Peptides against a protein of PDB entry 5HOI. Designs and how they scored, part 43

Target 1, 351 residues: chain A of PDB entry 5HOI
Amino acid sequence: FRYMPFSPAGTPFGFTDRRYLTMNEVGYVSTVKNSEQYSITVSFFDVGRFREYHFEDLFGYDLCFLNEKGTLFGQSKTGQIQYRPHDSIHSNWTKIIPLQAGERITSVAATPVRVIVGTSLGYFRSFNQFGVPFAVEKTSPIVALTAQNYRVFSVHYSQFHGLSYSLSELGTSSKRYYKRECPLPMSLPNINSDMKKDANLDYYNFNPMGIKSLFFSSYGDPCIFGSDNTLLLLSKWRSPEESKWLPILDSNMEIWKMSGGKETTDIHVWPLALAYDTLNCILVKGKHIWPEFPLPLPSEMEIRMPVFVKSKLLEENKAILNKKNEIGADTEAEEGEEDKEIQIPVSMAAE

## One batch from the design tools (peptide; made by RFdiffusion4, then SolubleMPNN)

Design b1_p11_1_s4 (from b1_p11_1, 6 letters changed)
Fold by OpenDDE base, seed 2:
Structure b1_p11_1_s4 (fold): chain B 351 residues (1-351), chain A 11 residues (1-11)
Amino acid sequence: as target 1 above (351 residues)
Amino acid sequence: MSAKEKIKELL
């Protein structure tokens, strides 16, 4: 086994000189090999909100994380990271992460308020958005990271224990764990069955864990999309005893249904994000399970459960709050209510 | 675009 640099929805080069470093709901970052250097382009789906930009990469960035405020780049071997705000008003910054012999940066994540670096030795490094360090923690080897606001979803791998995950919050003074190195019930790529196709071998060599992407939903729930093309969502993560992984979408089954039961073995889902009750994804046709160039427009795939119920409950709760405010009830809404997990009524969980 | 519409274009 080899720890490889992971970025959400990153694609291999394959037989080409170009690949996607990362993709999500905000946009896509591409890199093109130009002899010994790379040209990086940061592109956006909302062309009205953001302007595409490019730069020459002399370092060979192989890690990337895109958010609404900037792009984090990393070089897995050298330990160099760079944050590039999308707004030219804010300065770029570069830092070298100290790596031990044989250590690699395996994943990076960035929010508007935090930068996170994970390594093959399990060093978890946290920074603010300006690259000021907060802490270094030693965990199990990190293979993937994503973050939303102050929350971090980390995937760990041990040869003895397989895949685990952590969910943590990086406050101002301390790291809080909601989940700490708990078993992750995700299937690893099956080397024996899938590797008979050359295209699957190339992808496995790029991403041995088969994690196509991981992200937080629009509701702040950790999501992971594995090699089995199943979207897993971590439900009830605020309640340690009630927390469970929900297989909220079998994308192969949904493609099959949407085709009218035709053979769809050449149609692939490439996950970007989960927005409300829809998986934002790229639908790919071909031998490769990943999108080629040019990038197709994103597609929305509806998920049936349970996030749709959560959406309705949020709308209902907002409507109830608005009605209470209109009735002039001076109930001091304590600022602490935003973090209450919406209890799905048992009656709605059974449909 | 809906995934269902896109799948029809890809088929």
Scores: peptide ipSAE 0.590, ipTM 0.963, DockQ to the pose 0.578
Fold by OpenDDE base, seed 5:
Structure b1_p11_1_s4 (fold): chain B 351 residues (1-351), chain A 11 residues (1-11)
Amino acid sequence: as target 1 above (351 residues)
Amino acid sequence: MSAKEKIKELL
């Protein structure tokens, strides 16, 4: 097994000189080989809010994470990372992560408040948005990272135990675990069945875990989209005993239904984000399961939320409506109420 | 664009 650099919804070069380093709901980052250099472009879906920018990459960045405030780049072999704010008011910063012999950066994540680096030896390194280090923790080998605000979703791989996940919060003074190296019930790519097509072998060599993307939903729930094209959502992660992975979308089945039952083996979902009850994705037709150039416009795929998740959404929407109604009255609402565990009434379990 | 509309365009 070889640890490969992972970025959310990143694509291989294939037979081209260009690829996407990452893409999500904010935008997409592309890199083009130009002799010994790379040309990186950071593009956005909301062209009114953000301006596309470009720079020359002399390091060959193979890791990327895009958020609403900036882009984090990493070089898996050298340990170099760079953060580039989208706003020109804030300065870029560069840092070298110390790597042991044979160690690789396997994933990077960035929020407006945190930068996270994960390695093939399981070093979890945390920083603030200015590259000031908080801590170094030793975990199982990290294969993927995503983050939202202070929360980090990490995927780990062990040769003995397969895939596991952690969910943690990176406060100012301490790291809290909601989940720590729990089993991840995601199917790995099946080498024997799926690799009969050369295009699937090329993708497997780029991404051996088959994780097309991982993200937090708009509600802050960890999501993962594997090689089986199933979207998994971690429900009730605040309650350790009640936490479960929900298969909220089989994208192959939904494509088949939306086609009217036609053969759709050449139509692929490339996941970007989960917003409310819609998967934001790129629909791809062709030999490759990943988007090529130019990038097609994103499409919205409605998810059939389990009744349980609909109830949570209704309660969260009521809480948001109540907060909006309270913010319209009194300016003194204390920061403390964000973590109220929504107790779902027993009555909706019977449909 | 809805995924359903885009799939119809791709078929």
Scores: peptide ipSAE 0.594, ipTM 0.963, DockQ to the pose 0.572
Fold by OpenDDE base, seed 1:
Structure b1_p11_1_s4 (fold): chain B 351 residues (1-351), chain A 11 residues (1-11)
Amino acid sequence: as target 1 above (351 residues)
Amino acid sequence: MSAKEKIKELL
């Protein structure tokens, strides 16, 4: 096993000189190899809010995280990181993360308030948005990171224990754990069955964990999308004893249903984000399970959330609506759509 | 665009 640099929804080069370093609901970051140099482009889906920008990369950044305020870049081998605000008012900053012999940065994450670096030796490094360090913690080897506001979702790998996850909050004074290195019930890619196709081998060599992406939902619930094309959501994470992973979407099954039961073996979901009950994703047709160039427009896939998640979302929406009404915004809420029967996936209806 | 519409375009 080799620790590879992970970025959310990043794509391999394949047979091309270009790839996506990362993509999410904000936009997509591409890199083009030109001899020994790279040209990086930061593109956005909301072209009215953001301006596309590019720069020459002399370091060969292989890690990226995009948020609404800036882009974090990392070089897995050298330990160099760079934060580039989207706004030209704020300065770029660069830092070298000290790495031990053979250590790699495996993942980076950035929010408007935090920068996080995870390594193959399990060093968890936290910074503010200006690159001022808070702490260094030793954990199990980190394979993936995402962050929202002050919260960090980390995925860890041990050869003996498999995949685990942590959910933490990086306050000003201390790190709080909601979950600490708990088992992650995600299947790893099956090398023997799936590697019969060269395209699957290329993807496995790029991403041996098969984690296509991980993100926080719009409600702040950790989400992970594995090689099985199932979207897992961590429910009730504030209550450690009640916390559970919910398979909220089998994307292969949903594609099959939406096709009218046709063969869809060449149609792939590439996950971007979960907004409310909708998976924002790129739908890809072809041999490669990842999007090529140019990037297709995102598609919205409605999630038939389990009843217990929808009830919580309805309560949270009612609480948001009540707060809006207390603020004096005359938004007539149409009361009428509460009773749509949530069809439990057939795989869950057999118990 | 809905995933359902996009899948119909891809089929």
Scores: peptide ipSAE 0.593, ipTM 0.962, DockQ to the pose 0.667
Fold by OpenDDE base, seed 3:
Structure b1_p11_1_s4 (fold): chain B 351 residues (1-351), chain A 11 residues (1-11)
Amino acid sequence: as target 1 above (351 residues)
Amino acid sequence: MSAKEKIKELL
């Protein structure tokens, strides 16, 4: 097995000189290969809030993470990382992560307050947004990272145990675990069934875990989107005993329904983010399961959240509203009608 | 754009 560099919703080059290093709800980062150099462009969906920028990449960055404040780049083989704020007020910084022989940076993540580096040997390195190191921890081999604020969702791989995940909070003095290397009930890509199409082989060689993306929802729940095109959400993660993965969207089934039951084998969901009850995604038509150039506009796919997730979200929203009201922000709560029967996805309806 | 509208455009 080869550990490949993972970035959320990153695409392969395929037969082109171009690929997306990463994309999410904020924007998309592209790289163009020019001989031995690369030109990187950081583009945004909200063109009123952000200005597109580009730079020459002499290092061949193959890892990327985009947030609202900056972009983190990494080179999996050399251990180089660079953080570039979107504003010109804060300086760029570069670091070399020390790697052992054969070690690779497998994933990077950045929030406005934390930078995280994960490696193929399970080194978890944490920094602040200025690149000041906090800690180095050794875990199981890291294959994917995402982060929101102080929280980190990490995916681990062992040849013996398969996929696991951790959910942690990176305080100033300590790392707290909500989940530590718990089993991740996600299927790996099936080489024998999926590789009959050359386009699937190219994607598998780029991303052998089949993790198209992972992110935190707007409510701060870990989400993962695998090769099976199912969106999994980690519910009740604050209560270790009650924590469960919910298959909140079968995207192939939803595309099929939205088509009116037509053949949709050439229509693919490329996940960006989960905002409330809506999956932000790129809808792709063609042989490749990933978006090409130019990037299509994002589409919003409504998710039928399980009743237990909506009730908890309503409770968390009520608790957030009550805290805002205690702080003297009169936001009129529109009494949304309680009585809309939440259709449970057929995959969650017990026969 | 809604996914439903985009799927109709792609079909």
Scores: peptide ipSAE 0.592, ipTM 0.962, DockQ to the pose 0.655

Design b1_p11_2_s1 (from b1_p11_2, 4 letters changed)
Fold by OpenDDE base, seed 1:
Structure b1_p11_2_s1 (fold): chain B 351 residues (1-351), chain A 11 residues (1-11)
Amino acid sequence: as target 1 above (351 residues)
Amino acid sequence: MKASEVIKELL
């Protein structure tokens, strides 16, 4: 296993010189490789509130986190981090994170009040928004981070225990845990089945955990979107005994429903954020499961718990079609082989 | 934009 730099909804270069470092509900950060240099662009969905900006990157930033106030960059190998406010009022700052031999920064997160750095050796480093350090904690190896306000959602990996998560609050005086290295019931990418397609291997080499993104919902609940394309939400996390992961959306099932039951193996959901009851996402058509350039406009997908089994619906629809054909055999209406849209039960149709 | 509308355009 190799620890790779993780950023929320980051994309690989693939066969191109450009990729998204990160994207969320605020916007998207792209990098273009020009020889030994990189050009970074920070773009926004709300063009009325924010102005796009760019800069030359001489360090090769491979970690990014975007929020409403600024962008945090990191270089996984050198330990360099940079925070760039979106406004020109606040100054940029740069810091070197001390790394041990073979240690990598694996993830970074930033809120308007906190900066967090996680490493492959499990160093959790916290700072204020000005890069002043609060603490260094040793945890299990960190593979992903996100943060909202004072709260941090961290994903950890152990070869012996698999995936775990922590949920913490970074107060002014102390760190509080709501959850500390609890099992994360997320499926890992299956190397043997999925890696037969070159595009899946390229993505796996970029992101071996298959975590497409993680974020906090608008209600402040931790969310994770894995390689299985299921959105998991951590419910009741304030009550440790009642806390549970809810599969609130099977995006493959929802795409299949929205298609009228057609084959949709080339349509992919790329998650951005959860706002109320809607997943903000990019819908991607093609060979790659990630968005290319230019970035498509975000789409809203209503959250729905996966109560129905696709196989059962296909069997029920086949049985209905067979009964219609048995009753209709006396009327020679050559209604042509029009792709009979699988009639999704009205109770399952999106309103 | 609703995902259901975009899916119809992507089909």
Scores: peptide ipSAE 0.490, ipTM 0.949, DockQ to the pose 0.833
Fold by OpenDDE base, seed 2:
Structure b1_p11_2_s1 (fold): chain B 351 residues (1-351), chain A 11 residues (1-11)
Amino acid sequence: as target 1 above (351 residues)
Amino acid sequence: MKASEVIKELL
């Protein structure tokens, strides 16, 4: 296993010279290879609130986190981080994170009040928005980070224990844990079944954990979207004994429903954020499970607990059709093999 | 945009 730099909803280069470093509800950060340098563009969905900007990256930033106030960049190998406020009134700052031999920055996160750096050795480094350090903590190896305000959701990986997560609050004086290295019930990418397609192997090499994104919901609940295309939400995290992961959306199931039960193996959900009861995402059609360029417009998908089984819905629709044919047997209506849209129960149709 | 509308355009 190799620790790779993780950024929320970041895409691989694939066969291109460009990729998304990160994307979320605020916008998307792209990088283009220009010989030995990179051109970075920070783009926004709310073009009225924010102005797109670009700069030349001489360092090869491979980590990124976008928030409403600025963009944090990181270089996984050198330990360089840069924070760039969106407002030109505020100064950019750069810092070198001290790395041990073989250590990598694996993830970075930034809020308007905190900057967090996680490493492959499990160094958790916290800073204020101006790059002033608060603390260094040793944890299990960090593979992903996200943050909202003072809260940090961290994903850890151990060869012995698999995936774990922490939920912490970075107050002024101390770090509080709500959850500390608890088991994360997320499925890892299945190398044997899925890697028959070159596009899946490329993505696996970019992101071996298959974490497409992680974020906090608008309600402040930790969310993670894995390789199984299931959105997990950590519910009741304030009550340690009651806290549980909820599979709030099977995106493959929802695409299948929205298609009327057609084969949709080339349609993919790329997660951005959870706003209320709606997954903000990019819908992608094609061989790659990630968005290409230009970025499609974000789509809204209602969250729904995966209670229904495709096979049962197919059986129920077949039974309804057979009953209609038994009642209608007196009219010679030609058996056109029309792709009978699976009548999704009205309660399941997205209005 | 609703995902249901976009999926219909992608089909």
Scores: peptide ipSAE 0.490, ipTM 0.949, DockQ to the pose 0.862
Fold by OpenDDE base, seed 5:
Structure b1_p11_2_s1 (fold): chain B 351 residues (1-351), chain A 11 residues (1-11)
Amino acid sequence: as target 1 above (351 residues)
Amino acid sequence: MKASEVIKELL
């Protein structure tokens, strides 16, 4: 296993000179390799609220986190971080995070009030938005971070215990834990099944945990979207004994339903954010499970708990079709290859 | 845009 730099909804280069460092509901950050240099562009979905900007990156930033006030960049090997406010009124700042031999920054997060750096050795470093340090804590190795306001959702990895998560609040004087290194019931990428497609191997090498993104919902609930394309939401996290992960969306099932039950193995969901009852996402068609350039427009997908099993729906529809054919035997209807649209129950049809 | 509309265009 290798600790790779993780950013929410970041994409690999693949065979191209360009990738997305991160994307969310605010916008997307791209980097283009030009010889020994990189050009970074920070783009926004709300072009009326924000102005796109670019800069030359001499450091090769491989970590990014975008929020409504600025962009945090990081270099996983050197420990350099840079915060760039979107507003020109506020100055950019740069810092070097001290790294031990073989240590990497694995994830960074930024809110309007906090900057967080997580490392492969489990150093959790917290700062204010001006880069003033609050604390350094030793945790299990950090593989992913996200933050909203004062809250931090951290994903940890141990070779012995697998994935765990923490949910913490970074006050002015102290860190509070709501959850501390609790088991995370997320499926890891299955190397043996999924790696039969070269495109999946490239993505696995980029992101071995298969975490496509993690974010807080609009209600402030931690969300994670894994390689299984299931959106997990942490419910009741304020009550330690009642807290549970809810599979609130199987995106492969929803694509299949929205297609009328067609094979949709080339259509992929790329998660951005959860706003109320809708997953904001990029729909991707092609061999790669990630968006290429230009970025497609974001789409809204309603959250639905996976109550139904695809196999049972296929069997039930096949049984209904067989019964219709037994009753209708006397009409010479031409065997047109009518695309057999699966009758999805009206209660399951996306409006 | 609704995902259902975009999926119909992608099919």
Scores: peptide ipSAE 0.490, ipTM 0.949, DockQ to the pose 0.841
Fold by OpenDDE base, seed 3:
Structure b1_p11_2_s1 (fold): chain B 351 residues (1-351), chain A 11 residues (1-11)
Amino acid sequence: as target 1 above (351 residues)
Amino acid sequence: MKASEVIKELL
């Protein structure tokens, strides 16, 4: 086993000079090898909201995270990171993360308010959006990161314990854990069954964990999409004892149903995001399980579990938490930013 | 686009 640089929905080069560094609901970042250099392009699905941009990469960035405000790049071996705002109002910044001998940056994440760096030795480094450091924490080895606002979903790996996950909030003064290095019930790639196709070997060499992507849903729930093509969602994470992973979509079974029960062994789901009850994804036809160039248009796939029951449970859990805080509120009201009620579209209330 | 429509085009 080797720790590889991971980015959400990143693709391997394969036999080509180009790959996607990352993709999500905002857009996609591609890199092309040009001799000893790379050309990086940051592209967007909403071409009216965002302007595509490119730059020459002299460092060979192999890590990327895209959000609505900017793109974070990282070089796994050198420890260099760069944040590039999409707007010209904010400046780009570059930093070198100190790495020990043999340490690698394994994943990076960025929100409009936080930058996170995880390493193969389990160093968790947090920064603000301007690259000012908050803290360094030692965890189990980090293999994947995603973040939304102040929340971080981290995946850890140890040879002895397998996959674990953490869910944390990076406030101004402290890190809160909702979940800390809990077992992650995701199946690892089976080398013996899956390696019969050269295309699967290339992908396994790129991503030995088989994590195609991880993201937060529009409701702020951690989601992970593994090599088994099942979308897992962490339900009830605010109640540690009630928290569970829900298999909300078996994408292979949904493709099979949508085909009318035809053989669909060459059709693959590549996950981007979960918006409400719909998986935003790229449908890929071909030998490779990942999208090639040009990128197909995103598709929407309904999940099997009604998220509407979950939104009500989240509102009920917020109301219970607020009532618990009101019963404890003889001490100073820190103005917790009102988690804007995601108004469920009326169309989702009618089924 | 709905995945069910795209799958019909990919078949």
Scores: peptide ipSAE 0.486, ipTM 0.949, DockQ to the pose 0.578

